# Peptides against a protein of PDB entry 7RZF: the designs that were tried, part 222

Target 1, 358 residues: chain A of PDB entry 7RZF
Amino acid sequence: PFQEEHLKQLYKIVPIKDIRNLYVTFPIPDLQKYYKSNPGHYLGHLIGHEGPGSLLSELKSKGWVNTLVGGQKEGARGFMFFIINVDLTEEGLLHVEDIILHMFQYIQKLRAEGPQEWVFQECKDLNAVAFRFKDKERPRGYTSKIAGILHYYPLEEVLTAEYLLEEFRPDLIEMVLDKLRPENVRVAIVSKSFEGKTDRTEEWYGTQYKQEAIPDEVIKKWQNADLNGKFKLPTKNEFIPTNFEILPLEKEATPYPALIKDTAMSKLWFKQDDKFFLPKACLNFEFFSPFAYVDPLHCNMAYLYLELLKDSLNEYAYAAELAGLSYDLQNTIYGMYLSVKGYNDKQPILLKKIIEKM
Target 2, 358 residues: chain A of PDB entry 7RZF as posed
Amino acid sequence: PFQEEHLKQLYKIVPIKDIRNLYVTFPIPDLQKYYKSNPGHYLGHLIGHEGPGSLLSELKSKGWVNTLVGGQKEGARGFMFFIINVDLTEEGLLHVEDIILHMFQYIQKLRAEGPQEWVFQELKDLNAVAFRFKDKERPRGYTSKIAGILHYYPLEEVLTAEYLLEEFRPDLIEMVLDKLRPENVRVAIVSKSFEGKTDRTEEWYGTQYKQEAIPDEVIKKWQNADLNGKFKLPTKNEFIPTNFEILPLEKEATPYPALIKDTAMSKLWFKQDDKFFLPKANLNFEFFSPFAYVDPLHSNMAYLYLELLKDSLNEYAYAAELAGLSYDLQNTIYGMYLSVKGYNDKQPILLKKIIEKM

## One batch from the design tools (peptide; made by RFdiffusion4, then SolubleMPNN)

Design b2_p22_4_s1 (from b2_p22_4, 13 letters changed)
Fold by OpenDDE base, seed 2:
Structure b2_p22_4_s1 (fold): chain B 358 residues (1-358), chain A 22 residues (1-22)
Amino acid sequence: as target 1 above (358 residues)
Amino acid sequence: TLDERFVGEVMKGLKPKVWKPP
């Protein structure tokens, strides 16, 4: 459907709202038949990753991008798009060419490392968690969704096809990566800064835009994207739950937290879940220090300590979030508060990582 | 046109299907 005239195009679009967005889009084949391997999801997981050595981490470090999302989208007439979308800072709007260069450097890193079966397995496990704990949709919405899905999936697979990954297909991952090239790019920049600089109007919404061919020199710059040593594949997510066992309610279970440990240095209260019956827990820790609020200096040191601790834990924040875990750290008048919430299976791992940084 | 459709889709919020944690 896309001819050469539709590729290597830049669209400068005037929004109604004050937003700054970049859309880097690639036409790709229809991948729907490959739903069991879902190579676009694999690539979206990596390109959209927020951990250390990610594309987003580098673009944030430069102050150019606030958020990044990557993945496939359905097109019309038997094609799809792969899209990298970023929220641009004011500074990032001036560096769009360099942002896209970094995107191609990251894509080049993915080509150099090749498809990783462990990353596929991680995506599979995350999707299995999402499927297992999918919120009950309203019957009407669910029926309409199923009816839509029936056009694309066998009846026997309709309930699972969107979530269950079954086949690692490195060949299909490489095939999609081969479409993520500068010669296939369609770029849209959305900014009010283009107001009064447009020459076209979109018929349906009256959106003002300018269309330009991307210069061959810029395309060549992106084609020659080297390996940036700052880009790394993610580490394995240690926080993905695998045990979802719900322990039976104990006969002695109290409706309130019971004191189960009382020592000179610690008190521990426990309450079993008697309502939700989910493989989730909430761990709450209050640390007491006589020095935390003795004077303004100690207060500032305690604040600085916690900010440094939070910063040192940022490497785990995204991986924990993906796995349905969260943590919170707060200064208190008496010292520090820590909470760990989410699936109980890997909470000890996250807690250990926090304590190792303390 | 294909270009106008693209602009229109961008304005509608051309977002990829991204996995979200539960």
Scores: peptide ipSAE 0.244, ipTM 0.829, DockQ to the pose 0.566
Fold by OpenDDE base, seed 5:
Structure b2_p22_4_s1 (fold): chain B 358 residues (1-358), chain A 22 residues (1-22)
Amino acid sequence: as target 1 above (358 residues)
Amino acid sequence: TLDERFVGEVMKGLKPKVWKPP
């Protein structure tokens, strides 16, 4: 559907709101028939990853980007888009060419490493978790969604097709990667800085924009994207739950937390879930220090300590979040508060990581 | 045009279908 005249284009768009966004888009084949392998999701997972050595991590370290998302989007019949979308800083708006170069360096890294079955397995496991614990959507929305899905999936697969990955297809991953090339790019930059510098108006919304061909020299720079040694594949996500056993309600289960341990150095309260019946837990730790609030110096040191601790844990934050785990760290007048929430299976692993950084 | 449609889609939030954690 896209002719050469529609490719290698830059759109400078004036927003109504004060936003700075970059959209790097690629036309791709319709992947709907490949829902069991979902190569666009695999690539979106890696390109949109937020861990160490990710595209976002590097672009954040440069001060150019705040957020990044990557993945497929449905187009018209017979084609899709792959989109990398970033929220730009003011500095990032000046470095759009370099940002896109880094995108192509990361894509080149993905080509060099090749498709990884373990990454597919993680996507599969994450989707299985999401499916298993999908909140009952409101019946009306669910029925309308199912009716739409029936046009794309066999009846027996309609409930699962959006979530169940079944087939590792490295060939399809490579096929999509082959479409993620500079010669196929359509770039949109959204910024108020283009106000008064546009020459076109979009008919439907009156959006002011300028369209430009991306210079061949810029395309060539992106085509020659080298391997940036800062980019690495993510490590295996150790936080993905595998055990979903719900322990039976104890006969002595109290409606309120019960004191189950009382020592000179610690008190432990426990409440079994009697309402939700989910394989989830909330671990809450309050640390008491007589020095936490003794004077302004100690308060500032406690604050600085917590900020450093949070920073040191940032490497795990995204992987934990993907796995349905979260943590929170707060200063209190008595010391520190730690909370770990989510699926119970891997909470001990996350808690151990936190304690090792303390 | 395809260009105007693209601009319109960008303004509507041309966001990919990103998997959301559970």
Scores: peptide ipSAE 0.238, ipTM 0.828, DockQ to the pose 0.587
Fold by OpenDDE base, seed 4:
Structure b2_p22_4_s1 (fold): chain B 358 residues (1-358), chain A 22 residues (1-22)
Amino acid sequence: as target 1 above (358 residues)
Amino acid sequence: TLDERFVGEVMKGLKPKVWKPP
């Protein structure tokens, strides 16, 4: 068990590789018995969210962080860790205290909003999608992972326990959120900038580090984290598939794309999936414009247009990715290329969002 | 120590179990 002497600690760690990482860690109770509600996954989903009003969005906007992940990790018997891990920029390495302040502001926002059943339902639906298609997409990695999980779950639940959310437990979400406090924090900063500034060596790997108590003034600053108005809960993910119907293969299905529409302004080729039998589609659009590459000015304008379009679509990118959708936009010598890939059910929604930004 | 174990776990990649879509 972590005693008070183990909390509010800062570890400055020298890596072998040139990496800059921040780990903000909290000891939490063992949540394994609560796998059906998985409150740590709920919190990890929100804290690790990449959409507008997310923690990552704000930290990226400041140029301090490249990537963020949040969630639970198994510990020793009787406890787990909740971890927020970020990849730091060079500038972010100078602003670690403020980064952590923003983490606590986001956590405070989650306390103020309270547990949301709709967010739990999205996590449930996403996990159900992952479970349903796991075996079809990655058969080899599955068997080795099951053997490790057998130590933690009943045999009958091993296949489902990691994926099936069944119980919304707002009480458990609040319980975990109550552990995510500055008084419970253990911070690790990993950077080569600490080389020659360490006083300890870890026995197992020879890792050089320095351990310091976090000043009480800094802890108080984090305890008094206000509600930052930039932080918002994510909007509902409109891209989560719900229909997984696979249409029967047509008798005249061609092994190659067939021309199904031919007009003066558009040609459409279609190929039914005859191999994968997944509720997925690939939509590819090629737009031809005689003006796209007529001169350097038009070429540059076409490039800038697509960059602005991509930037305007960034708000949907993460939600689409979570839902197993992707899009791609590219300049071509003839004009523009658009691709939409993934589960077919919500592709029309994503396509509409793209067109509305065009 | 608990501290050395923590440093060791950080170096091993103290990544949370993040669910990623397949």
Scores: peptide ipSAE 0.252, ipTM 0.832, DockQ to the pose 0.553
Fold by OpenDDE base, seed 3:
Structure b2_p22_4_s1 (fold): chain B 358 residues (1-358), chain A 22 residues (1-22)
Amino acid sequence: as target 1 above (358 residues)
Amino acid sequence: TLDERFVGEVMKGLKPKVWKPP
């Protein structure tokens, strides 16, 4: 549906809100029939990854981008869009060409490495977890959703088709990657800085915008995107839960935490879950130090220590979050607080990583 | 137009479907 005249276009859009956003969009084929392999989800997972060597990590390191999301969106009948959307800093607004160059460098890295079955398996496992623990949707929303998806999926698959990946299709991943090229790009920049610099008004919302062709020289720069050595595929996510066993409620289970260990250096309280019956746990650690807040120097050292610890753990934060794990670290007037929450199966791994950085 | 639709969709938040853990 997009002719050449609709490609290589830049839209400068004036928002109502003070926001700075970049949308890098590609028209792609309709992938709905490939829901069992979902190549757009695979690419969205990698392009939208937040770990070390990711696109976001590099763009954040330059101070250009705060957040990044990548993935497919439904279009009209017979086509979809692949979208990379970033929240721009003020500095990033000045470096949009370079940001998009880095996007194409990352896409080129994905081409060079080729489709990875282990990445597909992680997507499959993550989606299986999400499906297994899916909250009950509101009845009206659920019925409307089912009615909509019945048009696209077999009746027997309607409940699962959005979550369960079944087929690794490297050919389809490559096919979508072949559409993620500079010659197919449509770029939108959303910023108040374009106020008074627009020449068009959108009919429905009165949105002011300017449309420009992207210069051929810029397209060529993006076409010649090299392999940036800073980009790496993510490491395997070691936090993905595989054991979902729920232990039976103990006969002596109390509605409040019971003291199960009392020593000179530690107290341990335990409460079994009697309400949710999920394979989840909350681990809370309070560390007491008489030196933590004894004077302003020690207070500042304790603050600096925690900031350095948080920074050193940032490499695990996203992988843990994807796996349904979270941690929190806070200074207290008595020392430090650590919390680890989520699926219990891999909590020991995350806790070990935290302790190794302490 | 196709362009106006695109601008309108951007303003509505042309966000991809992002997976979020439950």
Scores: peptide ipSAE 0.251, ipTM 0.834, DockQ to the pose 0.577

Design b2_p22_4_s2 (from b2_p22_4, 13 letters changed)
Fold by OpenDDE base, seed 5:
Structure b2_p22_4_s2 (fold): chain B 358 residues (1-358), chain A 22 residues (1-22)
Amino acid sequence: as target 1 above (358 residues)
Amino acid sequence: DLDERFVGEVMKGLKPKVWKPP
C-alpha cells in the first residue's frame, strides 16, 4: 500500500500538549493469520525490553529517552505497522538521528543473533500467565471484544487466540526483521519545538506538521548501522512463574495475621489468603536498626544505602515486572522496609537477589 | 491522504499493542 514516496519520510508534528515523542514506523504485511506464532510480539518483546543491554537501557544511559515501546499495530486492510515509540528528553530531541541509528544497531543485533526459541517460549509462558489470571473483563467490554475477535479467529480459539502462542516460526521473525529497514521507515517527531516551523495542516484535527524526505545520507548511515557491543540479548527471565498451586485454606486460618514465629531477632506474622484465591503473596519485611535515625549523618547514610541498593537491583526490576513480581524498598525511621509482591512461585528467587545485594 | 492519515494516527497515539504484564 505504501509507494516509495510514502517511505523514508520525516513528519515534524506540533502537539497540543507539551510532549516529546518519536515514532519510528515500518509498514509490514498483515500478520493476523500468524497469531499462533505472533512474530511481531516476539520482536516487540526484544526491542521493547528494558533489561541490561537493551535498546532502552542504552538510550536512557545517553539521557535521550525516558520510555520505549515496540510492537505491531493494525493498519488498514492488508498491512500492519511495526512501531518503535519513545518518549524523548529535551536532549533526545536533538539526537533523533542517533536514537534511530541505535534502533537499527539493535535490529542488526537481532538479525545477527537470529530467532531464539527460548525467547519465544518466554513470550508464550508470559502470555499463558496473563491469560490464566486475566481479570474478568466487564461483561459489555468482553462481549463486544469477543464479537470483534470472531471475525478473525475460529470460534474454538476466540478466547485463547490473543494470548496463546503455539508455534515458533523463525522464518516469520526473519521476514518481519527484513521489513525493519531504513528504506522502509516513516518517522514522526512530536514536539512543540516545531511550532511556527510547519507548512501543512492535517484536515481532521487541524494538527500542524511538516513533512520532509529523510536525506539519503541519513538513510545510508542507518543502513550501515554496525553491531554496537553494548547491545545484548536479554538473559532468561528466572522470575516467570510455573507453579500456580493454591494451597487449601487451613482450618485454623485467622482473619488477621497470626504471629507464627517469635524470636529475639525476628517476629513473623502470617495470614493465608481467604479472599482472592490467587497464587500470589505479599512478603513484607521491616528491618530495625538502632543506628538508622540516631543522627542526620546516619539518616543520610541510610538514605544513600537504599538508593544504591535500588540502583543495584534495577537489572532485575523489568524481568520481575514482566513475570508479575514487584519489590519496594523504603527508608523508615527505624530502618528499612522491603516488600515483595506478586506470584508466589518465584518470590524466593527475587528475595534472594535482593538479599545478595544488601 | 496517507500522510495526513499518518499524522492523525500519531496524534491519536500510534502506540503498538504492547503486552503489559497483568
Scores: peptide ipSAE 0.253, ipTM 0.836, DockQ to the pose 0.577
Fold by OpenDDE base, seed 2:
Structure b2_p22_4_s2 (fold): chain B 358 residues (1-358), chain A 22 residues (1-22)
Amino acid sequence: as target 1 above (358 residues)
Amino acid sequence: DLDERFVGEVMKGLKPKVWKPP
């Protein structure tokens, strides 16, 4: 459906709201028939990753981007889009060409590494978690959604098709990656800075915009995107839960936390869940130090220590979040507070990582 | 027009289908 005249285009768009967004879009084939492998989800997971060596990590380090999302979107009949969308800083708005260069460097890294079955398995496992704990939709909304999905999936698969990955298809991943090229790009920049610099008006919303061809020199610059050594594939997410067993309620279970350990150095309270019956736990730790708030110097040192600790844990934050785990660290007048929340299965792993950085 | 439609979709919030943690 897209001819050459629709490719390598730049759209400068004036928003109503004070927003700065970049949309890097690629027309791709309709992937609906490949829902069991979902190559667009695989690529969206990697391109949209927030961990060390990610595209977002590098763009944040330069102060150009606040947030990044990547993935597929349905288009009109017979095609889809792959979209990389970023929230731009004021500085990032001046560096759009270089931001897009970094996008193509990351895509080139994905080509060089090739499709990874372990990444597919991670996506599969994450989707299985999401499916298992999907919020109960209201019956009317659910039935309307199912009716829409029935046009795309067999009746027997309608409930699972959006979530369950079944087939690793490296060929389809490579096929989509081959469409993520500079010669196939459509770029939209959304900024109030284009006010008074537009020559077109969109009919439906009255949106002012300017359309320009991307210069061949810029396209060539992006085509010649080298491997940037700062970009790395993510490490395996060790926090993804696999055990969802709910332990039976103990006969001696108390409605309040019971003291299960009492020593000179530690007290431990435990309460079993008697209400929600979820494979989730909340771990709360209060650390007491006589030095934490003895004077302003020690208070500032305790603050600095905690900030450094948080920074050292940033490498795990995104992976933990994806796995339905969270942690929080706070200074207290007595020392430090730590909380770990979410699925209980991998909480010991996250807790160990936190303690190893302390 | 494909160009106008694209601009309109961008303004509506052209968001990819991104996985969200549960």
Scores: peptide ipSAE 0.258, ipTM 0.837, DockQ to the pose 0.573
Fold by OpenDDE base, seed 4:
Structure b2_p22_4_s2 (fold): chain B 358 residues (1-358), chain A 22 residues (1-22)
Amino acid sequence: as target 1 above (358 residues)
Amino acid sequence: DLDERFVGEVMKGLKPKVWKPP
């Protein structure tokens, strides 16, 4: 449906709210029939990754972008969109061309590395976890959603089709990557800075905008995007749970934490879950130091220590979050508090990573 | 108009389907 005249376009859009957004969009084929492989999800996972060597990590390091999301969106019949959406800083609004260059450098890195089956497997495993532990939707919303989905999926697959990946299709990943090119781009910039600089009004919402062709020089700059050595594929997510065994409730299980270890250096309280019956745990550690709050210098040192520790752990934060794990580190008047929450299977791995940085 | 439609979709929140952990 998109002719050449609809490609390589820039839209400057005035928002009602004070927001700064960039949308880099690509028309792609309708991938609905490929839901079992979902190549758009694979690419969205990588492009939207937040770990070291990610697109977002680089754009954040430059102070240009706060958040990034990537993935497919349904279009009309016969096409979809692949979208990279970022929240722009004030500085990032001045560097949109360079932001998009970095997007194409990352896409070029994905082409150079080729499709990775292990990444597909991680997406599959994450989706399986999400499906297994999906909160019970409200019945009316659930039934309405299913009724809508029945138009797209076989009845037997309707419940699982959005979540279960079954087929690794590197050919389809490459096919979508081949559509993520500068010659196929439609860019929207949303900013109040365009107020009074627009010449069109959108009919449905009265949105003021300006449409411009992206200069051929800019398109060529993006076409010649080099391999930026800062971009790397993510490392394997060590935190993805694989064991979901729920231990039987002990006969003597207390409704409150019981002291199960009492030593001169440590006390341990334990409470078994008697309510949720999920393969999740909450580990809470309180560390007591007589030096933590003795004077302002020690307080400041303890604060700085935890800030540095948190910063050193940022490399794991996103991978842990994706895997349904979280951690928290706080200064206390007595020392330090550490919390690790989520699926219990890989909590020891996350805890070990925290301890190794301490 | 595909251009106006695009602007309208942007304003509606042209967000991709992003997987979120449960």
Scores: peptide ipSAE 0.268, ipTM 0.841, DockQ to the pose 0.567
Fold by OpenDDE base, seed 3:
Structure b2_p22_4_s2 (fold): chain B 358 residues (1-358), chain A 22 residues (1-22)
Amino acid sequence: as target 1 above (358 residues)
Amino acid sequence: DLDERFVGEVMKGLKPKVWKPP
């Protein structure tokens, strides 16, 4: 559907809102028939990863990007798009060519490492968790969604096909990676900085834009993207839950937290879930120190300590979030508050990681 | 055309389907 004239194009778009966005887009084949392997999801998971050695981590370290998302989007019949979308800083708006170079360096890293079955397995496990614990959709929305899905999936699979991965297809991952090349790129930059510098108006919304061909020299720079040694595949996500057992409600279960441990140095309250019946827990820790707020120096030291602790835990934050775990760290007038929430199975692992950094 | 449609899609928020945990 896209001719050569539609490729290697740059669109400078004026937004209504004060936003700075970059869209790096690639036309790809229709992957709908490959829903059991979903190679676009695999690539979106890696390209959109936020952990150490990720594309986002490097672009954030440069001060160019705030957020990044990657993945497939439906097109018209017979094709899809792969999209990398970033929220740009003011500085990042000046470095769009370099940002896109880093994208191609990361894509080149994915080619060099090849498809990883363990990454596929993580995607499969994450999707299985999401399917198992999906909220009930609104009936009208659900019926309309199912009616749409019936055009693409067998009736017996229609409830599961969006979530359940079944087949590792490295050949399809490579096929999609082969479409993620500079010669196939369509770039959109969204910024108010293009106001008064546009020559076209989009008919439907009156959006002002300018279209330009990307210079061949820039395309060649992106084609010659080397392996950036800062890019690494993510480590295995240790936080993905596998045990979803729910213990029966105890006969003596109280509607409020009961004191189950009382010592000179610690008090522990426990409340069993009597409402949700989910394999989730909320762990809340309040640490008391007589020194935390004794004077301005100690207050500043306690603040600095928490900022350093948070920074040291950033390596786990995204992996925990993907696995349905979260943590929070706050200064209190008495010391520190720690909260760990989500699926209970891997909470001890996350808690151990936090305590090892404390 | 394909260009105007692309601009329109960008303005609508041409976001990929991002998986979010429940």
Scores: peptide ipSAE 0.263, ipTM 0.839, DockQ to the pose 0.562

